# Peptides against a protein of PDB entry 6D0Y: the designs that were tried, part 129

Target 1, 225 residues: chain A of PDB entry 6D0Y
Amino acid sequence: ETEDHLESLICKVGEKSACSLESNLEGLAGVLEADLPNYKSKILRLLCTVARLLPEKLTIYTTLVGLLNARNYNFGGEFVEAMIRQLKESLKANNYNEAVYLVRFLSDLVNCHVIAAPSMVAMFENFVSVTQEEDVPQVRRDWYVYAFLSSLPWVGKELYEKKDAEMDRIFANTESYLKRRQKTHVPMLQVWTADKPHPQEEYLDCLWAQIQKLKKDRWQERHIL

## One batch from the design tools (peptide; made by RFdiffusion4, then SolubleMPNN)

Design b2_p21_6_s3 (from b2_p21_6, 11 letters changed)
Fold by OpenDDE base, seed 4:
Structure b2_p21_6_s3 (fold): chain B 225 residues (1-225), chain A 21 residues (1-21)
Amino acid sequence: as target 1 above (225 residues)
Amino acid sequence: SEKEKQEKLIEERLKEQLEKL
């Protein structure tokens, strides 16, 4: 297949088709696997691109990568490495919006068995450890906590199933930080049920409360975060 | 095999992912 054809296939996956999404993903994974010997770099770049630029297809592409990883573990590793590099670059550039999305993407890759749970735990430990660093702006510390907490809907269940003690430690550290940080009350868009009105809260406190509830609910999502 | 186990896990996750779409 031509590079253009591969691009088309990758970009269009998940769109309306006569076939099931499952079938399309399996088919695409097979095609990509077969073409890796010739187009590995191109495929890698394409997947990184769509992963970054098409957030609406997050689960589609994490699943695709999961399928590819199962077929070619080395490629899966290379993809993760590329995404981590991109995350690092985004962080260096203070592109927090891209960075947080990448963290979520990586988080969902744990569910797709591309990233090991311990590795994600280590990443989150590193994130939360920023709260302990001196001479770091609170906005940056807050972002790392935000990135951690906001990614838990995608991976919290898996991480607690496999690394509950470590996760509890991270949670404790997070809670400690949230208690001691300076709070700014900025309005946050929240989805509330009519039966349970909640006052407007500081965004991290609100997120923390939501995550605590999610945890209590055994990571079964009942609300949009 | 470990490969088969991994494939099964991914298949299960695939189903879960589809439910989230």
Scores: peptide ipSAE 0.030, ipTM 0.529, DockQ to the pose 0.031
Fold by OpenDDE base, seed 1:
Structure b2_p21_6_s3 (fold): chain B 225 residues (1-225), chain A 21 residues (1-21)
Amino acid sequence: as target 1 above (225 residues)
Amino acid sequence: SEKEKQEKLIEERLKEQLEKL
């Protein structure tokens, strides 16, 4: 297969077809595995690209990578390394939107058996440790907490099942930070209910409340966060 | 098992990358 053909196959996976999504993903994983000897670098770059540029297909591509990793663990490792490198580059470039997408992608890779739970816990420990850094802008601390919390819908269940004590420590540190951080009151941004206006809740406090509820519900989502 | 060896390799690789974040 040509490089252009591989690109087309990867970009179009998950589109409407006569076959099931599962069948299409298995088929594509087989094709990609067979072409790794000739196009490993290209396939690696393509998968990294679609992972970060097509967030609407996150679960499709994490599943694909999971299937491919099961066939070739060496490639799976190289893919993870490439994704971490891309995350570092995004952070360095202050591209926080891309960075959070990458964190969510990596989080879902735990469910696909590409990344081990302890490794993801270590990543989140590193993120939350930023809250303890001295002489840094609060926006930096807030972002890493946001990246952690906003990724838990994808991986929180798995991490608590395997690393509950470590996760509880991370949660305690997060809660402590949220209590002491500076908050901006936005009086002009209010929710109006029948003659009872109230200020909009701060975004991290709101997210924290949602995640606490999700945790209480044993990580069973009842709504999209 | 071979699977366990590969999983360990991935963990080690990821650990090395995380240390540089």
Scores: peptide ipSAE 0.024, ipTM 0.618, DockQ to the pose 0.019
Fold by OpenDDE base, seed 2:
Structure b2_p21_6_s3 (fold): chain B 225 residues (1-225), chain A 21 residues (1-21)
Amino acid sequence: as target 1 above (225 residues)
Amino acid sequence: SEKEKQEKLIEERLKEQLEKL
């Protein structure tokens, strides 16, 4: 069936081919666009599924969605809405691992011109605002900070190019929170050389330091975060 | 442009969704 064919095409994109990945993605986008009138819901569901379940292909599928969005902005919007719904569901289910990945995915969609930079900034503002909530577990606050910071490798460059002032405010609020939050003892799992001992660092502090360095390096990734 | 109009529409819809987070 055509539906099975679409599933196969979507799932196999990025596999070894005689053609370039870019050409394959463009071709697939064309195929999917052509089939939207008949299979929009199916295509939407498939894209949401692979976006969620195949994190190793994040950039492939964000690019694909970007191409589709360029062809059909309405579909792009529906996809984003579906992903936001999924994010909400993940949060409600306390599936923080899925949720953080979805935030990263959405972040990369900014680079693919699917999500506007101001919208992503607004999302991050909402996340960081959780740090101001009273009478909530710190784990909640920490997670939203983590989700924000861990997504910046994907979108930090674009956001600072478009919304530097707003991003600086978010950073300031984040830094303020990190300074005042209670730090828990985390065992040192890192193997350090005896000649260069590293101080013990809490995971969010470590991430913060990494992001600060990334920002300093103009968002050019030199290290695996 | 039509493109800008569509982008704005998506942005507005996304904004609405974000407000519900």
Scores: peptide ipSAE 0.024, ipTM 0.635, DockQ to the pose 0.019
Fold by OpenDDE base, seed 5:
Structure b2_p21_6_s3 (fold): chain B 225 residues (1-225), chain A 21 residues (1-21)
Amino acid sequence: as target 1 above (225 residues)
Amino acid sequence: SEKEKQEKLIEERLKEQLEKL
């Protein structure tokens, strides 16, 4: 297949077709695997691009990468390395919106058996450790907590099933930070998620409460965060 | 088998996608 054809296939996956999404993903994984010897670099770049630029298809592309990783573990590793590099670049450039999405994407890759649970736990430990850094802006500390908490809907269940003690430690450290940080009156755009009237809370406190509820509900989403 | 693992993975991901629609 030509490079242009591969691009079309990757970009269009998940669109309405005569076949099931399952069949389309399996088919595409097979095509991409077969073409890796000739187009590995192109396929890698394409997957990184769509993973970054199409957040509405997050679960489609994490699933696709999971299928590819199962067929070719080396390629899966290279993909993860590329995504980690992109995350580091985004952080260096202060592109926090892209960075947080990349963390969510990586989190869902744990469910797809591309990233090991202990590795994700280590990443979150590193994130929460930023709250202990001295002589850094609070906005930096807040962002890493936000990145951690906002990713838990995608990976919290898996991490607590495998690393409950370590996760509890991270939660304790997070709670400690949230209690001691300076709270700003940010007019929260009411995310109309819960029918229950939530008092106007600071955005991280609100997110923390939502995650605590999710944890209590054994990570079963009743309301999409 | 590896095939069974892949099928299970797809089923789980599809279920999650449907829940978020």
Scores: peptide ipSAE 0.023, ipTM 0.519, DockQ to the pose 0.033

Design b2_p21_6_s4 (from b2_p21_6, 8 letters changed)
Fold by OpenDDE base, seed 5:
Structure b2_p21_6_s4 (fold): chain B 225 residues (1-225), chain A 21 residues (1-21)
Amino acid sequence: as target 1 above (225 residues)
Amino acid sequence: SKEEELEKLNEERLKEALEKL
């Protein structure tokens, strides 16, 4: 395979095909594994790029990375490290939109057996601990709570199955913070239902309510969050 | 299982990196 061909294969995976998505991903994983000796750096960069820039294909690329990690554990680790570096860079640049997506991507990697559940719990404990930081902007505290809560649709089920006690503590700390934080209510961010209008709620309160409902529903998603 | 073994390896290798976010 050439570098240009690899780029095409990686960027176009998941598009309409005569084969199943699963078979296509398995095939691509095999191709990429075989080319790692010659194109590891290029493949790594390509995967990081598509993981960052193509949010519509999140589950496709997390699955692909999961398959690659199973074939080449070291490469999977290098990928995660690269994504973490990118996350840190995004945070330093105050690019919260990119950063939150990267957290969601990392969260789904737990389901793909690239990141261990206890490690993700530890990351979220670290995130929620930011709410206890003194003399920092509330936007920082709010973002870490947002990043945690908005990632739970991808990983909440797995984390509660394996680390329920730890997750309960994180939830309790989150709830406590949400009760005491300053709120700026915006009507356009309120949760809405067709038959029963909700009172105006701030976006984090809305998200919290949605996640609580999701948790109550045993992490079976019924509505778009 | 292979899956359980991989999970154990993932935890050992990646835990510190994720805690530093």
Scores: peptide ipSAE 0.245, ipTM 0.835, DockQ to the pose 0.020
Fold by OpenDDE base, seed 4:
Structure b2_p21_6_s4 (fold): chain B 225 residues (1-225), chain A 21 residues (1-21)
Amino acid sequence: as target 1 above (225 residues)
Amino acid sequence: SKEEELEKLNEERLKEALEKL
């Protein structure tokens, strides 16, 4: 069936080809757009599925969605809504690993002009605001901070370019939280360097340091976080 | 630009949804 064909096309995009990835994505976007009248729901589900299950192709599918959004804005919106629903479901299920990836995916959608930068800032404001809630477990607060920070490699540059003041506030709040939260250190576990061994840094503190470095480097990554 | 227009549209339509996360 054509549905299986669509699945194949969507799942295999980005694989080795004689054409550029961009060309392939444009082609696929055209195919999908043409099939939306008949297979919108299927295409939507497929895209949500691959977006969720194929993290190695994050930028491929965010780009694809970006292309589709440009062609069919409503579909792009439906996709985002579906992803947001999935995020909410993941959070309700305490599936933090899936949830954080979804946030990262949504973050990269900003670069693909599917989600507006101010909207993403608002999302992150909401995330960090959880740290101010007294009735929320720290593990959950930590997750929201983690989700925020871990997404910045994808979207931090754009957000600071457009909403620097708001982002600075978020950063300040994040820093404040990180300073006052209870840290889970691993005693006597040390990272050995050629120079001196040092205690392993708590994961959020480590991430924070990395993000601050990234910010200092004007959001130009030297390595994948 | 086209991108700017799309950005504006995105902001208008998706802001509320994302703010409620």
Scores: peptide ipSAE 0.246, ipTM 0.835, DockQ to the pose 0.020; fails the geometry check
Fold by OpenDDE base, seed 1:
Structure b2_p21_6_s4 (fold): chain B 225 residues (1-225), chain A 21 residues (1-21)
Amino acid sequence: as target 1 above (225 residues)
Amino acid sequence: SKEEELEKLNEERLKEALEKL
């Protein structure tokens, strides 16, 4: 297949079809695998690009990469390495929105058997360890906690099933940090219940409460966080 | 299982890279 054709196939996957999404992804994975000898670099770049730029298709592309990894393990590794490089670049550029999305993407790759659960736990341990760094801005510590917590809807179930003790430790450290961090108390939007207004909760405390509820619900989501 | 085998391979190759994030 031509380079342009590959781009079209990758970009359009998941669109309306008479076949199931799973079938289409398996088909595309087969096509891409067959073209790796000729277009590996291009395919790699394309997948990294769509992974970064099309957040609405996160699970589609993580699944595709999972299928490719099963067919060509080395390629899967190269993809992960490329994504990690991109994450590091995003952090260096202070592009925190892109960075957090990449963390979520990597998190979902655990479910797709591209990244091992212990490896993701290690990454999150690394993130939460930033809260213990001395003489750093709180915004840095807050972001890494945010990146960790906001990724758990995608991977929390898997990590607790395989590394519950380590995850409990990470949670304990996170809770400890949240209790001792500085909080800004400003008038925010009010939520009304039974005509009784109450202030909006601080964003990390709110997220923490949501994740605690999700954990209590055994990681079964009732709403999009 | 095939899943377990793949997970083991993933762990061996990618763990160190992810720890460096």
Scores: peptide ipSAE 0.248, ipTM 0.837, DockQ to the pose 0.020; fails the geometry check
Fold by OpenDDE base, seed 2:
Structure b2_p21_6_s4 (fold): chain B 225 residues (1-225), chain A 21 residues (1-21)
Amino acid sequence: as target 1 above (225 residues)
Amino acid sequence: SKEEELEKLNEERLKEALEKL
């Protein structure tokens, strides 16, 4: 495969095809594996780019990386390292939107057997521990809670299946923080029906409620959060 | 299982990196 062709293959995976997505991903994983000796750096950069810039294909690319990790463990590790580096860069730049998506991506990599569940739990423990930091802006504390909660739709089920006690502790700490933090007015749509007003809620409180409901529903998602 | 082995390998390699975030 040529370098340009690899870009096309990676960027277009998951588009309409006569074959199943699974078959296409397996095929692409095979192609990429075969080309690693010649194009590892390019493939790595491409995967990091699409992982970062194409959020609509999150599960496609996490699955692809999972397949690649199974074929070439070292490459899987290099990819995760690159993503972590990108996350750190995003945080340094205060690019919270990119950073939160990267956390979601990493979270879904747990389901794809690229990142171990205990490692993700440790990451989230670190995130929630930020809420205990003194003399830091609340925005920092809020973001890490948001990043944690916002990622649970992708990984909460797996983490609770393997690390329920640790997750419960994280949840307890999160709840405690949410109760004591200063609430900020966030413009949100307030839904009104003829008989039942649905009041606006602060964004983290709202997200917390949604995640609690998701957890109660055994992590079976009915609606996109 | 192969899956369990991979999980262990993933943990061994990546745990430290993720904990530093």
Scores: peptide ipSAE 0.244, ipTM 0.833, DockQ to the pose 0.020

Design b2_p21_7_s1 (from b2_p21_7, 10 letters changed)
Fold by OpenDDE base, seed 1:
Structure b2_p21_7_s1 (fold): chain B 225 residues (1-225), chain A 21 residues (1-21)
Amino acid sequence: as target 1 above (225 residues)
Amino acid sequence: SEAEEAAKKMLEEAKKELEKK
């Protein structure tokens, strides 16, 4: 496969086909695996790009990366590292929408066996620990709590199945923070989300309530958060 | 600046944990 052809294949995966999506993903994973010796850097960059720019295909690309990781055990790690670097860059650029999406993407990679559950728990522990740091603006603390909570629809079930005690601790810390934080009485400009909370409820409190319900419902999502 | 440094530190630690798999 030529480099340009690889780009086309990666970008078009999941589109209408005579074959199943699963079959197409397996086929593409095989092609990409074969070309890794020659085009690893390019393939890595392409996957990072489409992962970031095509959020509607999140599960397609997480699955693809999962398949590639199964074939090449080093690839998943390199991809995750690249995505974390991108997350850092997004935060530096104040691109909070991209940043939260990347956290969700990483969360779904747990389901695809690219990221281990304990590693994701550790990441979320780090996120929530920001709420305990001094000299950090509340907006930053709120964002990390938001990033954590908003990612749970993708990974909460898996993490609670494997790390329930640790997750309960994170939840307790989150709840404690939400109780003690200064709440805005006027709807704040949501820099990191396009979602519109109810006018009568503070956004993080609303999200917390939704996640609590999701947890109660055994992480079976009945509505889009 | 303090928030940025905290974020950087957090992300570096998160990266290390993810690399362990």
Scores: peptide ipSAE 0.024, ipTM 0.543, DockQ to the pose 0.015
Fold by OpenDDE base, seed 3:
Structure b2_p21_7_s1 (fold): chain B 225 residues (1-225), chain A 21 residues (1-21)
Amino acid sequence: as target 1 above (225 residues)
Amino acid sequence: SEAEEAAKKMLEEAKKELEKK
């Protein structure tokens, strides 16, 4: 494969095809595996780029990375390192849209057996620990809680299967924070639902309730949060 | 959805707030 051809293959995976997505991903993984010796750096860069810039293909690329990682080329580790670096850069740049997406992406990599459950738990512990920071804007605390909670639909099941005690601690800390934080000063976080008539709720409180329900339902999602 | 829009607003405001540092 040529470098340009690899780029095309990576960017176009998941598009309309006569074959199933699964088949295409397996095929692409095979192609990429074969070309890693010659184009590892390029492939890594490409995957990082498309993972970041094509959120609609999140599960496609997490799966692809999972497949590559399973082929024992240590590619998954390098990819994760790159994504973590990107997350750090996004946080430093206050690019919260990208940052939260990257957290979600990393979360799904746990399901793809690229990231270990304990590592993700540690990340979420770090996020929720921000709620304990002093002399910081509440919006910072809120964002990290949001990043945590909003990622749970992708990884909550796996984390509770592997690290239930640790997750319960994180949940307790989250709940404690949500109870004590100010709400009146953040009207933009109020959510009106059009589907059902109910009082307006603060988004984090609403999200918390949804996650609690999801947890109660053993992480079987019935509707999009 | 309404929740998605609220989340977007929250993120944007968070960004703005922290960029003021």
Scores: peptide ipSAE 0.024, ipTM 0.497, DockQ to the pose 0.016; fails the geometry check
Fold by OpenDDE base, seed 4:
Structure b2_p21_7_s1 (fold): chain B 225 residues (1-225), chain A 21 residues (1-21)
Amino acid sequence: as target 1 above (225 residues)
Amino acid sequence: SEAEEAAKKMLEEAKKELEKK
């Protein structure tokens, strides 16, 4: 297949089809696998690009990568590495919107068996460790906590199933930080909901409460965060 | 959602704050 054709296939996956999404993804994975010998770099770049540019297709592309990883472990690894590099780059560029999305993407890759649970736990440990950094803006600490907490809807279940003790430690550290941090309670950072149990509060506190509830509900999402 | 919007604002603020340092 031509590069243009591959691009089209990758970009259009998940669109309406007579076939199931799963079938289409399997088919695409097969096509991509077959073309890896010739177009590995291109495919890698394309997947990284669409993963970043099409956040609405997050689960589609994580699943696709999962399928590819199952077929070609090296490719899956390279993809993860590329995404991690992009995360680092986003952080360096202070592109925190992209960065947090990438963390979520990586989190969902755990569900797709592309990233091992311990690795994600380690990442989150690193994130939460930022709360212990000295001489850094609180906003930095807050962001990493946010990145962690906001990713848990995608991966919390898996992580607690496999690394509950470590996750509990991370949670404890997070809770400790949230109790210690200066709360600005700026209106733009507050969440107002009419529906219980989401009281008006600072976003991180609200998110924390939501995640705790999610955890209590065994990571079965009943409410959209 | 409202939470998402708040998060967005937080992130934007975070970005600005970190860029100042």
Scores: peptide ipSAE 0.024, ipTM 0.503, DockQ to the pose 0.016; fails the geometry check
Fold by OpenDDE base, seed 5:
Structure b2_p21_7_s1 (fold): chain B 225 residues (1-225), chain A 21 residues (1-21)
Amino acid sequence: as target 1 above (225 residues)
Amino acid sequence: SEAEEAAKKMLEEAKKELEKK
């Protein structure tokens, strides 16, 4: 495969085909594996790029990375490292939309057996620990809680299956923070969930309620947030 | 979704606020 052809294959995966998505992903993983000796850096860069630029294909690319990791475990690690570096860069650049997406992407990589559950738990522990930082804006604390909670639909099930005690601790700390934080009452930050009638709440409180419901429902999603 | 819009606004506010420090 030529470099240009690889780029095309990676960018177009998941598009309508005569073959199943699963078959296409397996095929692409095989092609990429075969070309790693010659194009490792390029493939790594391409995957990082499309993962960031095509959020609508999140599960496609996490699955692809999972398949590739199963074939080449070193590549999976390098990919994760690259994504973590990108997350750090996004945070430094105050690109919080990209940052939260990257956290979600990394979360789904746990399901794809690329990231170990304990590692993700540790990341979330670090996020929630920001709520205990002194002399920082509440918005910083809120963002890290948001990043944690908003990622749970992608990884909560797996983490509770493997690290329930640690997750419960994180939840307790989160709940404690949410109770003591200053709530914003700006209408634009209020949301409504149709599952049960309730007063409109500040988004973070609403998200918390939704995650609690999701947890109660054994992490089976019933609606799109 | 409505929740997504709220989230975006929250993040935008967060970005603005964090850029001030």
Scores: peptide ipSAE 0.021, ipTM 0.497, DockQ to the pose 0.016

